# Peptides against a protein of PDB entry 9GMZ: the designs that were tried, part 59

Target 1, 343 residues: chain A of PDB entry 9GMZ
Amino acid sequence: TGFPLELLTRPATERLAYFENYTVAHPRLKEVYEILMRTIAEPAGASFIFVYGASGVGKTTLRLRVEQKLTELALPKLESDRARVPVVGIEAIAPESRYFNWKEYYTRALITLEEPLIDHKFDYGVRGISRDNFGKINVESKVVAPALRRALENALIHRHPDVFFVDEAQHFGKVASGYKLQDQLDCLKSLANMTGILHCLLGTYELLTFRNLSGQLSRRSVDIHFRRYCADSPEDVQAFKSVLLTFQQHLPLAETPNLVDHWEYFYERTLGCIGTLKDWLKRVLSDALDREATTITLKDLQKRALSVAQCQKMFKEIQEGERQLSETEADVQNLRSALGLGA

## One batch from the design tools (peptide; aimed at target 1 P27 Y33 R65)

Design b2_p23_6_s1 (made by RFdiffusion4, then SolubleMPNN; from b2_p23_6, 10 letters changed)
Fold by OpenDDE base, seed 2:
Structure b2_p23_6_s1 (fold): chain B 343 residues (1-343), chain A 23 residues (1-23)
Amino acid sequence: as target 1 above (343 residues)
Amino acid sequence: MEERRERLARMDPNVFEEELPAL
């Protein structure tokens, strides 16, 4: 099993696009996908799902696959309920100032929510929100954040998505004061409660700092840790090698490169993050295709690798996140032991 | 956004039914 051999006769653009669109269904991705899909189907009174993990672990791939599946599952209902949107997803933007830009957030959410349904007019009850001649939502600069919030609440209620995704959700935590972080959480909580829409926040381990500020969110949230592969686990090493084997079979090159024999170098420069690995291989494949090369070499890999300094920085951020989670697990265990609940 | 729909449409929906090759 590998790439279609016909790709070898195709333009470099088609060969690259094949690899870009290819997804390795690696064990951690499957596990988190199944947990997330189940939690979306049966939230059990949760208003939030937090998906956290290292940068480049594959959170964006996870989101896209869940969005695809939710859309597929909703198709039969969308024929009868033309107002429904199965899923909505935005990326949170890093604040340019000490304050999170809620106006921009609500605007992007509205645009995203309405873009699938260009032909379906909805009155937001807010002056200065309109559709252009192409059906795109236009928000006038005079529209204030509280009015955009009401418009989004009404749109979410009307469109009733199964989940609202917020990617890069750690950006909500990038504000100058702890009280403002609480206000952001309370704002999100209020939006989820008023709309009845489940919110899924995806982010780095910085999302934990944001999550831990609200003891109330902890009771109404499901946590999903998207772990990297760890070199100290034989099972994780085997899975990582299997991912390398799969990628080498799906690189549309005349000669299959031996990636597996270099697994330690791939691990060193990806920290067990499959998204980082895919992005690296994509860059190397692009370079190889530009040269009309038959294969990729270790030198080609080295040319596009992250620097040791970048990897060391990323690893420190991962270790701090993994430490915070381990402390939380230990605190739970200590609490259970103190309550006389055996280990 | 058009780019996102096109991206989703190009993704194999059955990717999770595939088993990783055993080493």
Scores: peptide ipSAE 0.161, ipTM 0.805, DockQ to the pose 0.855
OpenDDE base, seeds 1, 3, 4, 5: peptide ipSAE 0.158, 0.143, 0.161, 0.153; ipTM 0.807, 0.797, 0.804, 0.802

Design b2_p23_6_s2 (made by RFdiffusion4, then SolubleMPNN; from b2_p23_6, 12 letters changed)
Fold by OpenDDE base, seed 4:
Structure b2_p23_6_s2 (fold): chain B 343 residues (1-343), chain A 23 residues (1-23)
Amino acid sequence: as target 1 above (343 residues)
Amino acid sequence: MEERRRRLAAMDPDVFDEELPSL
């Protein structure tokens, strides 16, 4: 199995787009996908799902594939219920200030939920929310955050998505005081409770701070750890090599590059994060296509690799997150042992 | 109940382009 050979005669843009859209079903992605889909299907009274893991582990890829699947599963119902949106996904923006911009969050969520193609125009009951000539939502500057919240609550209730995704959700945590973070979590909790819509927050290990600060969210949340591949695990090394082999076969180049023989170098510069690997290969592929190169060399890889200093910084952030999880697992085991439940 | 069961049965990762080749 490999890329369609016909791509070699296609423009560089199509060759790059093929690789961009290509998704390897690697074991950790498949596992987290199955857990996430199961949790969305059967929330068991959960109002939140937290998906946390290293930057570049593949959380955005996970989200997009779940969004695709939920959309496909909803298609038969969307024919009868034209008001329904099966899933909504947004990315949280890093605040320019120490304060999260709720007005922008609600605006983006509302714009994403209210696609131009939705025939059923909703009256949001809010002056200054309109659709342009292209059906895109326009929010006037005069519309205040509480009004946008009510508009979003109404839209979520009427559109009834199976889940609301918020990617890069660690950006909620960038608030200078623990009190403001709690207020933000209470705001999100209130939105989920008022709408009855399951929220899935995807982000870095900084999302663990959200769990620790909100003892009320922890009782109504499901946690999913999206792990990287670890070099100390033979199974994880094998999976990582298999991913390299797959990407090697799916790079639309005349000569198949040997990525697998360089697996240690790929691991060193990705920390076992498949998203980081894909983004690296994408940059290198783009450069190769721009030069009309027949293959990718180690020198081409080295030109687009993350620096050792960048990898060391990212690895420290990962180790701290993995440590916090390991401590939490140990605390649970200690609690179970103390309760006489065994490990 | 039946819809949840259909969703669970359709959880096959057919949304991924390829499974990993076994090395």
Scores: peptide ipSAE 0.185, ipTM 0.712, DockQ to the pose 0.144
OpenDDE base, seeds 1, 2, 3, 5: peptide ipSAE 0.150, 0.140, 0.169, 0.180; ipTM 0.725, 0.710, 0.732, 0.696

Design b2_p23_6_s3 (made by RFdiffusion4, then SolubleMPNN; from b2_p23_6, 9 letters changed)
Fold by OpenDDE base, seed 4:
Structure b2_p23_6_s3 (fold): chain B 343 residues (1-343), chain A 23 residues (1-23)
Amino acid sequence: as target 1 above (343 residues)
Amino acid sequence: MEERRERLARMDPNVFEEELPEL
């Protein structure tokens, strides 16, 4: 199935929006989605889920798809329980300072938890938290972080989401000392424990540093590795080509571009990361639509490609993350062998 | 900022029911 042909008569904005909203259900995304959905449904006493993988692998797309599905599954219950929010998700922002801004985190979490469509007013018990006429939360500057935390704890308990998502969670790790990083994790752990709400942290391989710092978090966490496609795997290469074929069919252009013939170039400039691929194609599509072009050429792709230097940097970060995981797998095997659990 | 719900509402909920085209 390709894009709706009627899009060819629509404005460039609608064509671009179609492609932006389009998601390829690629094998790794489906696998991680199924694992994540199962883990959310049956956390087995876990308080945390860590989803880690390369930048641009598709973690934000995964989150959005899980949020959509959890919302859909909750709809029948939301009619009777107007206080319930099925899922909440925020994006962690890199602190401008060497310190994570908990006040901002709690504020964003509250704002996201209290979307305008929740008719049921909740009293946070905190002065300076109000709703505007559109139902959006306003937090006055005078509200301190401990008060915002209590407001969030109460809101999470009352709204009882199935999961709390934190995207770009590696940004918690940008604290200048390992000690301060542990304090951040202990704070998150405390929030999860006090609310009984499952937390899912999505991030780069830098998120592995968090796992290793807290032996207590590791006992109550589920790890999900969102792998990129690897060029040394024939199956991964085939899946990557199938993704290119799917994208070429869903580019709302008069002439279908042949992306598959350029698969090696796409792989070189995306490192097997489908989010990076989609973002690249989106930029190229935008440029093509602006020119009223009938198709996308290799020259159009080359103009919007990541530089070799950018790819080399990203690849080093990936290799370091994949190395850390391979060491952990070897450590597990060594532990099993040492326990007399045979090969 | 496009409201997150509006973005989610525009996403096909059945995307995982689609099989990738075989090469």
Scores: peptide ipSAE 0.159, ipTM 0.806, DockQ to the pose 0.791
OpenDDE base, seeds 1, 2, 3, 5: peptide ipSAE 0.136, 0.151, 0.148, 0.150; ipTM 0.795, 0.802, 0.803, 0.802; seed 3 fails the geometry check

Design b2_p23_6_s4 (made by RFdiffusion4, then SolubleMPNN; from b2_p23_6, 9 letters changed)
Fold by OpenDDE base, seed 2:
Structure b2_p23_6_s4 (fold): chain B 343 residues (1-343), chain A 23 residues (1-23)
Amino acid sequence: as target 1 above (343 residues)
Amino acid sequence: MEKRKEILANMDPNVFEEELPEL
């Protein structure tokens, strides 16, 4: 079934909001969602989950869907335990300096844990952390990072989320030295271990560099590769076409555009990344609604497409990440073969 | 924050129960 036909009589803002909120349950998203949900339910002594994949593959959509589901599953317990938060999600910020801003990280995490749905006042045991009249956490500038860490540890223990999400987690790796990068990992490990809270780090393939620096993480982490669709796989091409078909049915326009016939052009300009595709279609839909257009044309698509140079840069970053993963798989096979463990 | 909560509230929880249309 396509979009609700009633949307055609609604304001452009409502039509655009419908498409923004619409999620295609594409095979790779569903697969990674199922793996992630199972891993959160049964971490088997893991302290970390790493979800890595191309920029625009849909990691943020994945996070939001998992957060929604964890919230839904927690509702019966939240009625009795008003202190509990089912899930916490933050975005890691790119450091302005050669140092990761842990003070900002802890502050954002605390603010997110204490969103106004929680009437239960928690004492952080830290002077200069307060709630305003709206229940929002205020952190005074004088509060130092070690105090904010203790406050976050206490808050995570008290709120006991099923998982702590960190999006854009490759930003932990954007430090000037390998030593500092190890310190960031050890800081995160310590936070996970002290709180008993499972951490899920979502990021680009740059997260692999961060992941590989700690051989000890390998024993306590689950790795989830959120793959793009590949044009060399018939199954992936079919799935990508099915996504285009679904999106064309859910564009709230009077005439259904034929996106499927242009699948190669969509693939060329998205590299098989469904988030990139959705963002492109959203821009084109916005332009069409502003013009009161009945449909979307190839010319409308071309106007909002990424440049070939942008796609080439993105593709190079993807290929480097996919290469690093393939080398790791080959190294494991070579190690197994060398150990006399058959293939 | 508000926008994220609004997004979560407006997302269909059953999206993963639907199969993609076969071509």
Scores: peptide ipSAE 0.107, ipTM 0.786, DockQ to the pose 0.854
OpenDDE base, seeds 1, 3, 4, 5: peptide ipSAE 0.051, 0.042, 0.084, 0.063; ipTM 0.558, 0.749, 0.767, 0.750; seed 5 fails the geometry check

Design b2_p23_7 (made by RFdiffusion4)
Pose (drawn by RFdiffusion4):
Structure b2_p23_7 (pose): chain A 343 residues (1-343), chain P 23 residues (1-23)
Amino acid sequence: as target 1 above (343 residues)
Amino acid sequence: SDEYLEELKEEHLEEFDEGVTVP
């Protein structure tokens, strides 16, 4: 397989758009996708899905693909329920203040729930907020956060989304003190419990500070680790080389450059993160298409790679996250012994 | 031109759901 040969006659913009729209279902992403879809289809009391992963591992692409896939299920279902949004997805806003702005979060979440059939919803539940009949949801600055949250709860319980996505969930950790971390997530737990809607949180390894704050949160959450490819296990190396081969075969050029020969350097500057690899490859392809180059040279790759210091910070954070998320037989034995079960 | 790129994108997305695309 490979890129369509017709793209050679097309201008560089078509080649670049093709490569941008190209995706690879590498094994780690496939497994994480399967687990996430299975868990969303049946939460069974869980009120959170944590998706831990390094920067550039593909959390956003996973969210987008799962949103698209779930939207497919909604079309047959719509014949039964005219007013139902299948998936709602938003991004956590990094606050300018010391603490996360819950009022702005509620405002944006309610705004994202805009639908053309707004007549079906009628009143949101509290005065002061309504659509301006121009397709935009208007909220008043005098409306307090408890009333806005109550309106969001009513809107979510009415629409009943399959899953609620909060991309970049590490921004929830912006707090004004050292004790507000548990409350920051308890508020979202209460919202999810009352609305009966699973809140899937995606973020980098900084989200691990939101892991096990309390036993209630521990039970109301499901951990999904989007592991990067590690050079320690030969199988992961084989997979990383294989992804490079797929990219080598699928980037539009006159002749396919050799990328497997430079797999070590790619891993050095990407740490196995597939998104970081594709961003680099797309940048190099864009640089090459400017000069109409027929192949990719190592010099081109080196020109637009990542700095050593940046990769050192990436690896430090990744090592800390993998250390925190590691699970061994020793932990299972310790828990067995402390539980008094034995063996 | 845009329709052609949409079709390719859809095909790649179907391949994604079918399984692992790497050898």

Design b2_p23_7_s1 (made by RFdiffusion4, then SolubleMPNN; from b2_p23_7, 12 letters changed)
Fold by OpenDDE base, seed 3:
Structure b2_p23_7_s1 (fold): chain B 343 residues (1-343), chain A 23 residues (1-23)
Amino acid sequence: as target 1 above (343 residues)
Amino acid sequence: MQAWLDELRAENLRAWDEGVTIP
């Protein structure tokens, strides 16, 4: 099944919005989704879930899909409990300075928890936090990070989400020393423990550094590896080609472009990352719609492709992350062998 | 317009839940 043909008569904005909102249920996304949903439903004493994978693998798409599903599942309960928020999701910001801005993090988290549509207004007991006429949270500049943390703790307890998502969570690791990184982890751990709210950190392979720094976090964390598709796996190549086939069928153009025949070029410029692929196709679709083009050509793709230099840089970062995971697996085998647990 | 887009989004979500794997 392709895109709705009626889209061809719709404005370019609607055609682009269709593709932007279209999500391909590719095997890796489905697998990670099922694991994540199960873990959220039955955390078994876990306080953290780590979802790590390449930039552009689709972590944000995963988050949004889980947020939607948790919201749908909560709807019957939300009628009786108007204070509850089923899920909260924020993106961690890359600090302009070498230090993570906790004040900004807490402010964004509070703003997200206190969507204007929530009828049940909560007083956090913190001076300098107010609501405007639209119900939006305003934080005065005088409010310090510890006060914002207390407000967030109270908000999380009161709203009681099933999970608190932090996307781009590798930005917590942007600290000048390993000691400061431990302090950041202890801060997050304390927030999870004080609120009883499960935290899911989504990010790049830089999150592996967090896993290794705290043996205490390891006991209370679930790890989910969101893998890219690998060209050395026939199954992964087939899955990647199937994604291309699905995308070409869902590009709202008069003539279906042949993306599959160019799969190697798509793989070269996405490294098997479906989010990167979708973003690329979105840019190309936007250009095609602006020109009222009937289809997408290889030349159109080339205009919006990542450069070889960008891909080489991204690939090095991926290889380093994949290597670290492989070494960890080998260490587990070595540990088992050392414990007298046969291979 | 928005209602139609919301319906398409809902349909896409249903298709995803039904496990419409990439052919």
Scores: peptide ipSAE 0.018, ipTM 0.488, DockQ to the pose 0.737
OpenDDE base, seeds 1, 2, 4, 5: peptide ipSAE 0.023, 0.016, 0.020, 0.016; ipTM 0.516, 0.536, 0.570, 0.506; seeds 1, 2, 4 fail the geometry check

Design b2_p23_7_s2 (made by RFdiffusion4, then SolubleMPNN; from b2_p23_7, 11 letters changed)
Fold by OpenDDE base, seed 5:
Structure b2_p23_7_s2 (fold): chain B 343 residues (1-343), chain A 23 residues (1-23)
Amino acid sequence: as target 1 above (343 residues)
Amino acid sequence: MQEYLEALRAENEAAWDEGVTIP
C-alpha cells in the first residue's frame, strides 16, 4: 500500500509531514526493536543497554518506536497509577566545554520526566525547582548539579519508568580523556543503581570506548549492534532495494519515482544507512513540493546527496566500528573454544 | 490538520505493529 491519495490535494506541509512521520519497518530495525523490547522486559539484572550503530542507521527512530510501544503497553496500568511514567527519553548534548554538562543533563531529564500532563505532581524537595502555570518544570540558575541529581533520583524512583533512554550518548565521550569518561560512566552507573532504573544508551561506534573502560559495566550491560546494510551481502542488497521500493510508494507525489533502478547510487551515498536515506529523501521531497513537481528525478537527488568526501569520512568511521566489534566477536569465540565450549 | 496528521500517524503505527513486510 502506498501513501493515502488524499494527500495529493493537501498542502505541501501536510504532505511533507506524512513522509517525515512515516517509518519503514526494515529488517535490521525490526530485529533490533525486538531485541531491545525483550531486553527491557527482561533485563536479567542488567543496569545498562548499549545500542551501537553508524550515524544515520536509524537509532532515533528505534528509540521513538520503543518509547511509543512502552507507553501503549503501560496505558492500562497508568489508570491505576497516575504517578508512573512508562518511559523517559533524552538526547545527550555535545558539550561546549571540555567537560560534560551534568547540570544541563539532569535539568533536561527532569523536564522530560515531569511532563506537564502528569496530574500527580511530585515535590522534589529541592529549592529552585518549580512548575509554571502550564505545569512545565522550571529550574532556577542557582540550583547546583548535586541538587538536580537528587531531584532526578527521587523523580525516577517515584515515576518508575521501565527504561531511561539517552540518545546521541557518544557525546559523553567526545572531549573526555579515558579517565574522565570512566568517571562519567560511574556517575551514570550510580544513578542507575540508586534508582533501580534501566538505562539505554544509543549512539555511534564511539560508544564502544565506554564498553571497554569498565569491566563492571560489561557485566551489567547488554550490547545491541544496529548494523547497516552491506553491499557484499545479497540479502542485505535485497533488503535495501525493498526499502527503496517502500519509500518510493510513500512519497506523496503525483507520479511514483523509480528509486529502485538507482539503488547503487542510493547505496553509495547512504552506506546502507536507512536514516541517512530517509533524510535525503525528505530534503528532496521538500524541494519537489516547493516547486510543485509531480515527481523526483535523478537530478533532484544529486542536488541533495551527501558529497563523496562526506561519505568517505562516514565510511571510515563505520569500518573502524565494525572492525572493533568483529574483533570482540572473534575474542568471544576464541575464549569459548579455549574453554571447550562449542560455537 | 493536527487531527489528520494524528490519524496518519496512527495508521503508520498500526502497520508497524502488524509487521508490514517490505515487498
Scores: peptide ipSAE 0.029, ipTM 0.508, DockQ to the pose 0.673
OpenDDE base, seeds 1, 2, 3, 4: peptide ipSAE 0.025, 0.021, 0.028, 0.028; ipTM 0.465, 0.609, 0.470, 0.543; seeds 1, 3 fail the geometry check

Design b2_p23_7_s3 (made by RFdiffusion4, then SolubleMPNN; from b2_p23_7, 10 letters changed)
Fold by OpenDDE base, seed 5:
Structure b2_p23_7_s3 (fold): chain B 343 residues (1-343), chain A 23 residues (1-23)
Amino acid sequence: as target 1 above (343 residues)
Amino acid sequence: MQAYLEELARENERRFDEGVTIP
């Protein structure tokens, strides 16, 4: 099936919004989605889930789809339990300073958790946290991080989400010393333990540093690798081509562009990352709609492609992450062999 | 080859929750 043909008569904004909201349920995304949903339903005493993969692989798309599904599943219970929030998702911000801003993190978490539409208003017991006339949380600048933490702990306990998502979680790691990274992980661990709420950290392969530093977190964490498509795998190449075919059918243009014939060029400039591919196609579609073009050309693609230098940098970061994981897998096999469990 | 890509493309349009049993 393709896009609704009625979109061709709609404004460019609606046509672009359709493509932006469209999600390809590609094999790797579906696999990781299924693992993540099962892990959230049955955490088996885990306090953390780590979802790591290349930049632009689709981690934010995964998060949003899980948030949507958990919300849908909770709807019947939300009618009886008006205090419940089924899921909370935030994005960690890159600190302007060398230090992670916990005050900003707690503030964003509280604002996201305390949706204005929730009927049951909770008193945080913290002076300087209020709701405006629209029910939006306002945090005064004088409120200190420990007070915001207590407010968030209380809010998480009362709202009892099935999971707390932190996207771009590698930004916790931008601290200059391994010790400061451990302190940040201990803060997150303490928050998860105090609230009993499962935390899911999504990020780049820099999250592997978090896993390795906390031998105690490793015992209470589940790891999910969100892999890219690899050109050396015939199966992955076919999957990648199928994604191009799907996007080709869902571009709201009068003439369907042939993206599949250019699959090598798309792979060269996305490294098998579907999020990078989608973002590229969004930019190209926006340009085409602005020109009232009937289709997308190779020249249109080239205009919005990542540079070779950008792709080379991204590829080095991916290779380093994949290498670290391969070494870890080999260590597990060696341990199993040494224990007599077989490979 | 083309028929197989079309089948995979149809699978890419399936719902995420197909085959997911949530307890």
Scores: peptide ipSAE 0.248, ipTM 0.766, DockQ to the pose 0.098
OpenDDE base, seeds 1, 2, 3, 4: peptide ipSAE 0.230, 0.129, 0.126, 0.023; ipTM 0.753, 0.704, 0.696, 0.523

Design b2_p23_7_s4 (made by RFdiffusion4, then SolubleMPNN; from b2_p23_7, 9 letters changed)
Fold by OpenDDE base, seed 3:
Structure b2_p23_7_s4 (fold): chain B 343 residues (1-343), chain A 23 residues (1-23)
Amino acid sequence: as target 1 above (343 residues)
Amino acid sequence: MQEYLEKLREENLQRWDEGVTIP
């Protein structure tokens, strides 16, 4: 079953929105989803979950689905618990400066957590934090980061989300000269400990640096690797081709494009990352709709593809991340062997 | 509260499709 055929008579904006909102539950996404949901349900004393994988692998899609599911599960309880928020998710912003902006982070987190439509409003005792007539949080520029942190801690305690998601969490690694990445980790650890709220950090393989720096975080963290599809695995190739087949059926065009026949080219320019694939197809679809084209051609795909140079750069970053993970696994095996535990 | 719950329900409209499997 493909897209609803009635879309062919609808405006380009609606056709594009259909594809934008269409998500393929591909095998790797489902696997990571199940692991993450189980870990959130049974954190076993963990304060952190790290979800790491290539840029464009689909981490944001994963987050949004988990947020949706946690919300669905919480809905019956939210009627009685008027203060509760089921889940909070933010994206860490890449700082314009050379250091992570904690003030902005706390402000965004607080604004996201303090949903205007929630009936129960709190006063956090911080001068310069107010609510407008619609209950939206306003933070004055004079409010300092420590005060915003206290407000966020109180908000997290009172709203008691099942998890606090931070997407693009590798941006915490951007520290000013003279500061240590450890200080950022200690800050996050303190926030999780003070609130009792499980934090899930989603990001690139740069998050592995966070894992390696804090032996104390390792005891209180669960790691989830969101892998890309690999061309050397027949199963992964089949899954990737299946995603292409699915997408070609759900592109709201008069003539179904043949994406599957170009699977190697798609793989070359996405590195097996389905998010990258989806974004590429969105751009190409948008162009096709603007031209009122009946289908998508290879030339249309080539026009919006990532350059070979971009793919080479991304691939090097992936290989480095995958290497670090492989070395860590080998180190664990070596440690076990050294301890007299069978490999 | 009702408006909040309605908002949450509206945000929950995203569906995952398992799609088709190529042989």
Scores: peptide ipSAE 0.283, ipTM 0.854, DockQ to the pose 0.154
OpenDDE base, seeds 1, 2, 4, 5: peptide ipSAE 0.270, 0.266, 0.268, 0.231; ipTM 0.849, 0.833, 0.846, 0.830; seeds 1, 4 fail the geometry check

Design b2_p23_8 (made by RFdiffusion4)
Pose (drawn by RFdiffusion4):
Structure b2_p23_8 (pose): chain A 343 residues (1-343), chain P 23 residues (1-23)
Amino acid sequence: as target 1 above (343 residues)
Amino acid sequence: SLEPYPGYLTHDAAAADAAFAPS
């Protein structure tokens, strides 16, 4: 397989768009996708899905793919329920203040729930907020956060989305003190419990500070780790080389450059993160298409790679996250012994 | 030996469903 040969006659813009729209279902992503879809299809009391992963591992692409896939299920379902949004997805806003702005979060979440059939919803539940009949949801600055949250709860319970996505969930950790971390997530827990809607939180390894704050949160959450490819296990190396081969065969050029020969350097500057690899390859391809190059040279790759210091910071954070998420037989035995079960 | 992994375009749902088909 490979890129369509017709693209050679087309201008560089078509090649670049093709490579941008190209995606690879590498094994780690496939497994994480399967687990996430299975868990969304049946939460069974869980009120959170944590998706831990390094920067550039593909959390956003996973969210977008699962949103698209779930939207397919909604079309047959719509014949039964005319007013139902299948999936709602938003991004956590990094606040300018010391603490996360819950009022802005509620405002944006309610805004994202705009639908053309707004007549079905009628009143949101609290005065002061309504659509301006121009397709935009208007909220008043005098409306307080408890009333806005109550309106969001009512809107969510009415629409009943399959899953609620909060991309970049590490921004929830912006707090004004050292004790507000548990409350920051308890508020979202209460919202999810009352609305009966699973809140899937995606973020980098900084989200691990939101892991096990309390036993209630521990039970109300499901951990999904989007592991990067590690050079330690030969199978992961084989997979990383294989991803490079797929990219080598699928980037539009006159002749396919050799990328497997330079797999070590790619791993050095990408740490196995597939998104970081594709961003680099797309940048190099864009640089090459400017000069109409027939192949990719190592010099081109080196020109637009990542700095050593940046990769050192990436690896430090990744090592800390993998160390915190590691699970061994020793931990299982310790828990067995402490539980008094034995063996 | 090396083998390419399945890929797809973001707008081609059928190819993506095949790439993510359970084993």

